# Peptides against a protein of PDB entry 3JWR, part 202

Target 1, 323 residues: chain A of PDB entry 3JWR
Amino acid sequence: TRELQSLAAAVVPSAQTLKITDFSFSDFELSDLETALCTIRMFTDLNLVQNFQMKHEVLCRWILSVKKNYRKNVAYHNWRHAFNTAQCMFAALKAGKIQNKLTDLEILALLIAALSHDLDHRGVNNSYIQRSEHPLAQLYCHSIMEHHHFDQCLMILNSPGNQILSGLSIEEYKTTLKIIKQAILATDLALYIKRRGEFFELIRKNQFNLEDPHQKELFLAMLMTACDLSAITKPWPIQQRIAELVATEFFDQGDRERKELNIEPTDLMNREKKNKIPSMQVGFIDAICLQLYEALTHVSEDCFPLLDGCRKNRQKWQALAEQ
Target 2, 298 residues: chain A of PDB entry 3JWR as posed
Amino acid sequence: TRELQSLAAAVVPSAQTLKITDFSFSDFELSDLETALCTIRMFTDLNLVQNFQMKHEVLCRWILSVKKNYRKNVAYHNWRHAFNTAQCMFAALKAGKIQNKLTDLEILALLIAALSHDLDHRGVNNSYIQRSEHPLAQLYCHSIMEHHHFDQCLMILNSPGNQILSGLSIEEYKTTLKIIKQAILATDLALYIKRRGEFFELIRKNQFNLEDPHQKELFLAMLMTACDLSAITKPWPIQQRIAELVATEFWEQGDQVGFIDFVCTQLYEALTHVSEDCFPLLDGCRKNRQKWQALAEQ

## One batch from the design tools (peptide; made by RFdiffusion4, then SolubleMPNN)

Design b2_p15_6_s2 (from b2_p15_6, 10 letters changed)
Fold by OpenDDE base, seed 3:
Structure b2_p15_6_s2 (fold): chain B 323 residues (1-323), chain A 15 residues (1-15)
Amino acid sequence: as target 1 above (323 residues)
Amino acid sequence: SQEAETQRGIEMWSA
C-alpha cells in the first residue's frame, strides 16, 4: 500500500525528537504516520529490531495492521489509546529504568501487548457483552474482550508479511506469546483488583523480588495496568481531554444500554449525570490508581512522574467536584 | 462506598 511505502521509506526521528521518553507525552498533534514512526522508534531503541532480527518492512506492515484493526468509530478505545499505552510502557522502560529489570523477551512481549491489548474494541465493556448475549460471551466466561484482543493479536502476528516474531526460536516464540497473553488479560481491571493486594503487600513488606518468576509475572501485570491507565497521570489539559473521550464512549454505551437492552445505565455511563464526572474521577484515582503508581514508584523511583501526575489530577478533579 | 467507586473505576477503564 502507499501507506506502507511511505512508512517504510521514512526517516525515523530520535526518541528525543519525538519526546516518546517523556511521561508527559501527548499524541494529539501527531498524524497516524507519526504515531507509526514513534512505534518503530520504540522497537528500535529497546533493541528489539536488532535482537530479534526484525525486517523493517515486516515491522512497518505489522504496525499498520495493528492500527487498522482498531475501530475508528470508538471514541477512546482506539489506536490512539493503544499507542499511548505503548508510549507509557516505553517511557517506563527507558525513563523509568524498568528496562534493566526485564529480559528482552519480556520487553518484546510487553510492547506488543500494549499495542495490541484493545484490538477490535467495540466501545463497550465486558458487562455489556455479557448482557447483550454476544457470541463472544459464549466462548469466554471472564475477561471476554481481553481474550478477543489476544485472539486478534495472534491473528495479526500469524498473518503473511506481519510475522515480526519469525526470528525467534520456538522456545522464545512460545515464551513471548505466553507473556503477551498474560499481559493482555491483565488489562482486565477485574483481574487487577484481584491481584493488586499481593503486589502491594510484597512492596509493603519489602519482600518484592523480580528474580521470583511468580512475582515477575505479577509485576508485568501491574505494569500493564499502570500503562493502560496512564491517561490519569497526564498533564491536566491532556487529562481533561482524554476524560472527555472516555466519558463520550461510556455515554454511548449507556445510550445503547437504554435503547438495546432497556437497562438504566450506571452513573458512569449515564449522560444525564455528566456533573458527577469530577467526583467519580476522584473516586477512581483513590480506589484504583494511587496505590498502583505508589507501588510502581517503589519498584523504580524514576517512575515518580506517573504518581505525581496522578496526585495533581486528583487535586484538579477534587476542585471541580467542590464547585 | 469504596467498593462502588472501585466497581465504577473498573467499569470506566475495563471497557
Scores: peptide ipSAE 0.079, ipTM 0.804, DockQ to the pose 0.593
Fold by OpenDDE base, seed 5:
Structure b2_p15_6_s2 (fold): chain B 323 residues (1-323), chain A 15 residues (1-15)
Amino acid sequence: as target 1 above (323 residues)
Amino acid sequence: SQEAETQRGIEMWSA
């Protein structure tokens, strides 16, 4: 395609020029081509292209294939969300110095997972999929969409001309796919809630050890969630804009719940309850986000900008909730 | 309640 030719021939700017090492990064000003260039830079600067002998054209095709398999009519869970998740992962690995704590295969898997974790997202949550009796709900009982996202990820990785993992041994390939699957499934917040207590307790007791395979898996899951939720850490203007996109998608679901399922939506998905967004965001930060970024900062102090951003946005949302 | 906030958080960011 012309898009592939343009991407493959383009000079990839430095990470400094692209600002992709910054936790404060915003994609709002970037074209789709620039997001693809950023993605190439992430793979390159993490040494993944060299270490796993990726062909440039294959990587370009894969990135474009991933981007193409996100829906354009979904307000939040689209390519830009996946791209921002991957950028936060890159920033956490580089600026947050997590790279030195992980293997190259783990880094490869996390980056692929971050980009792929919401593939073919439909702008509705697992609860809606279950209640609507969608065909996917018959395939999977739990983490329905996350299983679907992984299936889409696997489909792309195995598609002709998209095989970015062809340089891996059979064992490396199997390991990578296992980590990708676990990382994508970890983005189900229901699983996060079930597992986070173990992670926080290990940190609190100073018993956290990345050399333990189980704790490594747990950390990768927490890191994926931290990157997936990283919009809450962004500078206030960016956070506010992303919150509007999230609200739009939730209100669209709420409208569908009324129309298609004949149910009253929850306050979160109720367009008529827009005035509750600030207080709901405070509750979300307190219940889900703060402890995660605190724990991540204990693993690596250089991740503090995520925690600081989350705290600052909590204050901003609280101020709005008091108005 | 913290449970309601947790559920809201799940709903907000869960697929």
Scores: peptide ipSAE 0.067, ipTM 0.801, DockQ to the pose 0.634
Fold by OpenDDE base, seed 1:
Structure b2_p15_6_s2 (fold): chain B 323 residues (1-323), chain A 15 residues (1-15)
Amino acid sequence: as target 1 above (323 residues)
Amino acid sequence: SQEAETQRGIEMWSA
């Protein structure tokens, strides 16, 4: 395609020029082409292209295929969300110095998972999928969308001309797919809530050890969640804009719940309750986000900007909730 | 409750 030719022929700017190592990164000013260039840079600077012998054209095609399989009519869970999740992963690996704690296969899997974790998202949550009796709800009992996202990821990886993992041995390939699946499934916040207590307890007791395979798996899950939620850590103008996108998508779901399911939406999904957004954001930060970024900062102090950003945004949302 | 806030958090950021 013309898009592939343009991407494959383009000079890829440095990570410094693209600012993709910054935790404060924003994609708002970037074109779709520039987001793809940033993605190439992430793979290159993590040594994934060299170490796994990726062909440039294949990587370009894969990136464009992933981007194409996000819906354009979804306000938040689109390519830009996936891209920002991957950028946060890249920043955590580089600036947060987590790269040195992980294997190349784990890094490869995490980056692929971050980019793929919301593939073909429909702008509705698992609860809506269940209540609407969608065909996907018959296939999976839990983490319905996350299973679908992984299936889409696998489909793309196996598509002709998109096989970025073709340079791996059979064993490396199997390991990578296992980690990708676990990482995508870990983005279900229900699973995060179930598992986070073990992670926090290990940190609290100073017993956390990445050399333990179980603890490694747990950490990868927590890191995925930390990147997936990273909008909450961004500078206030960016955070506020992203919160508007999230609210738009949730209100669209709430409108559909009224119309299609004849139910009253929850306050979070209710357009008439937009004045509760600030207080809900404070509650979300306190219940979900703060402890995660605190724990991550204990694993790597260089991840402190995520925690600091989260704390600052809590103060901003609290100030709005008091108005 | 902490559980209610947790559920709200899941809903806000749930896929």
Scores: peptide ipSAE 0.069, ipTM 0.803, DockQ to the pose 0.635
Fold by OpenDDE base, seed 4:
Structure b2_p15_6_s2 (fold): chain B 323 residues (1-323), chain A 15 residues (1-15)
Amino acid sequence: as target 1 above (323 residues)
Amino acid sequence: SQEAETQRGIEMWSA
C-alpha cells in the first residue's frame, strides 16, 4: 500500500527527537505516520529489531496492521490509547530503567502486548458485552475483551507479511506468545484487583524478587496495568483531555445501556452525572492508581515521574471536586 | 466504601 511504502521509506527520527522516552509524552500533535515512526523507534532502541532479526518492511506492515485493527469510532480505546500505552512501556523500560531487569523476550512481548492490548475494542466494557449477550460472551466467561484482543494480536502476528516473530526459535516464540497473552489479560482491571495485593505485600515486606518466575509474571502484569493507566500520570492538560475521551466513551456506553439494555447506567457512565467526574477521578486514583505507582517506584526509583504525575493530578481533581 | 470506589474505578477504566 502507499501507506506502507511511505512508512518503510521514511527516516525514523531519534527517540530524543520524538520525545518517546519522556513520561510526559503526548501524542495529540502527532499524525498517524508519526505514531508509526515512534513505534519503529521503540522497537529499534529496545534492540528488538536487531536481536530478533526483524525485517523493516515486515515491522512496518505489522505496525500498520495493528493500527488498522483499532476502531476509529471509539473515543478512547483506539490506536492512540494503545500507542500511548506502548510509549509509557518504552519510557518505563528506558527512562525508568526497567529494561535492565527484563529479558529481551519479555521486553519484546511487553511492547507487542502494549500495542495490541485493546485490538478491536468496541468502546464498551466486559460487563456490557456480557449483558448484551454478544457472541464474544459465549466464547469467554471472564476477561472477554482481553481474550479477544489477544486473539486479534495472534491473528495479526500470523498474517502474511506481518510475522515480526519469524526470527525467533520455536521455544522463544512460545515463550513470547505466553508472555503476550498474560500481559494482555493483565489489563483486565478485575484481574489487577485480584493480584495486586500479592505484589504490594511482596514490596512491603522487601521480599520482591524478579528472579522468581511467579513474581516476574506478577511484575509484568503490574507493569502492563501501570502503562495502561498511565494517562492518569500525564501533565494536567493532557490528563484532562484524556479524561474527557474516557468520559465520552463511558457516556456513550451509558447511553447504549439505557437504549439497548433498558438499564440505568452507573454514575461513571451516566452523562447526567458529569459533575461527579472530579470526585470519581480522585476515588479512582486512590483506589487503583496510587499504590500501583508507589510499588512500581519501589521496584525502580526512576519510575517516580509516574507516581509524581498521579499525585499531582489527584490534587487537581480534588480541587475541582471541591468547587 | 473503598470496595465500592474500587469497583467504580474498575468500571471507569476497564474495557
Scores: peptide ipSAE 0.080, ipTM 0.809, DockQ to the pose 0.644; fails the geometry check

Design b2_p15_6_s3 (from b2_p15_6, 7 letters changed)
Fold by OpenDDE base, seed 2:
Structure b2_p15_6_s3 (fold): chain B 323 residues (1-323), chain A 15 residues (1-15)
Amino acid sequence: as target 1 above (323 residues)
Amino acid sequence: SEAEQTRLGIEMWSA
């Protein structure tokens, strides 16, 4: 395609120029082409292109395929969300110095997973999928959408001309796919809630050890969640704008719940209760986000900007809730 | 090989 030709021929700017090492990064001003260029730079600067002998054209095609398999009519869970998740992963790996704690295969898997973790998202949560008796709910009992996202990820990775993993050995390939699957599934917040206590306890007791395979897996899951939720850490103007996108998607679900399921939506999904957004954001930060970024910062102090951003946004939302 | 990876990918997904 013309898009592929343009991307493949383009000069890829440095990470510094693209500011993709910044935790404060925003994609708002970027074109789709620029987001793809950023993605190429992430793979390159993480040494993934070189170490796994990725062909430039194949990588470009893969990126465009991933982007294409996000829906444009979904307000939040679209390509830009996936891209921002991956950028946060990149920043955590580089600026947060997490790269030094992981293997190349783990890094490869995490970046692919971050970009792929919401593929073909429909703008509705797992609860809606279950209640609507969607065909996907017949295939999977738990983490329905995350299983679908992984299925889509695997489909793309195995598509002709998109096989960015072709340079891997069979064992490396198996390992990578295993980690990708685990990472994508870990983005189910229900699983995060179930597992986070173990992680926090290990940190609290100063018993956390990345050399332990189980703890490594746990950490990768927590890191994925931290990147997935990273919008909450962004500078206030960015956070506020993203929160509007999230609200839009949730309200769209709520409207569908009324129309299709004949139910009253929860406050989070109810556009008539938009005035509760600030207090709900405070609750979300307190219940889900703060402890995660605190724990992550204990693993790597260079991830502090995520925690700091989250704290600052909590204050901003609290101030709005008090009006 | 690409073919082997595809097969392994399917097997891993079905597990």
Scores: peptide ipSAE 0.021, ipTM 0.635, DockQ to the pose 0.017
Fold by OpenDDE base, seed 5:
Structure b2_p15_6_s3 (fold): chain B 323 residues (1-323), chain A 15 residues (1-15)
Amino acid sequence: as target 1 above (323 residues)
Amino acid sequence: SEAEQTRLGIEMWSA
């Protein structure tokens, strides 16, 4: 395609030029081509291209295939969300110095997972899929969408001309796919809620050890969630804009819940409750986000900008809730 | 190989 030719022939700017090492990064001003270039740079600067002998054209095709398999009619859970998740992962690995704590296979898996974690997202949550009796709900009982996202990820990875993992041994390939699957499934917030207590307790007791395979898996899950939710950490203008996209998608679901399921949506999904967004954001930060970024900062102090951003945005949302 | 990885990917997902 012309898009592939353009991407493959383009000079990839430095990470410094692209600002992809910054936790404050915004994609709002970037074209689709520039997001693809950023993605190439992430793979390159993490030494994944060299270490796993990726062909440049194959990587370009794979990136474009991943991007193509996100829906354009979804307000938030689209390519830009996946790209921002991957960028936060890159920033956490580089600026947050988490790269030094992980293997190359784990880094490879996390980056692929971040880019792929919401593939073919339909702009509705697992609860809606289940209540609507969607065919996907018959395939999976739990984490319905996350299983579908992984299925889409696997489909792309195995598609002709998209096999970025062809340079891996059989054992490396198996390991990578296992980690990708676990990482994508970990983005189900229901699973996060179930598992986070173990992580926080290990941190609190100063018993956290990445040399333990179970704790490593737990950390990768928490890191995925931290990157997936990283919009809450962004500078206020960016956070506010992303919150509008999230609200739009949730309200679209609420409208469908009324129309298709004949139910009154929850306040979060209710367009008529727009005035509750600030207080709901404070509640979300307190219930879900703060402890995660505190714990992550304990693992690596260089991740503090995520925690600081989250705290600052809590203050901003609280101020709006008091008006 | 690409063919072997495709087969392994399908098998892992089907398990």
Scores: peptide ipSAE 0.023, ipTM 0.669, DockQ to the pose 0.017
Fold by OpenDDE base, seed 4:
Structure b2_p15_6_s3 (fold): chain B 323 residues (1-323), chain A 15 residues (1-15)
Amino acid sequence: as target 1 above (323 residues)
Amino acid sequence: SEAEQTRLGIEMWSA
């Protein structure tokens, strides 16, 4: 395609030029082409292209395929969200120095997972999918959308001309897919809530050990969640704009819940409760985000900007909640 | 190989 030709022929700017190592990164000013170029740079600078012998054209095609399989009519869970998740992963790996704690296969899997973790998202949560009796709800009992996201990821990875993993051995391929699946499934916040206590306790007791395979898996799950939620850590102007996108999507779901399911939405999904957004954001930060970024910072102190950003945004939201 | 990975991918998809 013309798009592929343009991408494949383009000079890929440095990570410094693209600012993709910054935790404060924003994609708002970037074109779709620039987001694809950023993605290429992430793969390159993580040594994934070299270590796994990725063909440039195949990588370009894969990126474009992933981007194409996000819906444009979804306010938040779109390509830009996936891209920002991947960028946060890249920043955590590079600037946060987590790269040094992981294998190349784990890094490969995490980056693919970050980009793929919300593929074909419909702008509604698992509860809506279940309550609407969507066909996907018949395939999966729990983490319905995350299973679907992984299925989409797998489909793309196995599509002709998109096989960025073709340079891997069979064992490496199996390992990578296992990690990708686990990472994508870990983005279900319900699973995060179930598992985070173990992680926090290990950190608190100073018993956290990445040499333990179970703890490694747990860490990768927590890292995925930290990147997935990283909008909450962004500079306030960016945070506000993203929060508006999230609210838009949630209110759209709430409107659909009223219309299609004849139910009153929760406050989070209720457009009539827009005035509760600041207090709900404070609650979300306190209940979900702060402990995660604190724990991540204990694993790598260079991830502190995520925690600091989260704390700053909590203050901003609290100030709005008090008006 | 690409062929083996494709086969494995299909198997995983069908599982």
Scores: peptide ipSAE 0.021, ipTM 0.651, DockQ to the pose 0.017
Fold by OpenDDE base, seed 1:
Structure b2_p15_6_s3 (fold): chain B 323 residues (1-323), chain A 15 residues (1-15)
Amino acid sequence: as target 1 above (323 residues)
Amino acid sequence: SEAEQTRLGIEMWSA
């Protein structure tokens, strides 16, 4: 395609020029082509292209395929969300110095998972899918959408001309897919809530050890969640804009719940209760975000900007909730 | 409550 030719022939700017190592990164000013260039830079600077012998054209095609399989009519869970999740992963690996704690296969899997974790998202949550009796709800009992996202990821990875993992041994390939699956499934917040207590307790007791395979898996799950939620850490103007996108998507779901399911939406998804957004954001930060970024900062102090950003945004949302 | 906050968190960021 013309898009592939343009991407494959383009000079890829440095990570410094693209500012993709910054935790404060914003994609708002970037074109789709520039987001693809940023993605190439992430793979290159993480040594994934060299270590796994990726062909440039194949990587370009794969990136464009992933981007194409996000829906354009979804306000938040689109390519830009996936891209920002991957950028946060890149920043955490580089600026946060987590790269030095992980294997190349783990890094490869995490980056693929971050880009792929919401593939073909429909702008509705698992609860809606279940209540609407969607065919996907018959295939999976839990983490319905996350299983679908992984299936889409696997489909793309196995598609002709998109096989970025072709340079891996059979064992490396199997390991990578296992980690990708676990990482994508870990983005289900219900699973995060279930597992986070073990992680926090290990940190609290100073017993956390990445050399333990179980603890490694747990950490990768927590890191995925930290990147997936990273919008909450962004500078306030960026945070507000992203919160508006999230609210738009939730209100769209709420409207559909009324129309299609004949149910009253929750406050979070009720367009008429938009004035509750600030207080709900404070609640979300306190219940879900703060402790995660605190724990991540204990694993790597260089991740502190995520925690600091989260704390600053909590203050801003609290101030709005008091108005 | 923590339970309410947890529910809100799941709803806000759940796929």
Scores: peptide ipSAE 0.098, ipTM 0.804, DockQ to the pose 0.624

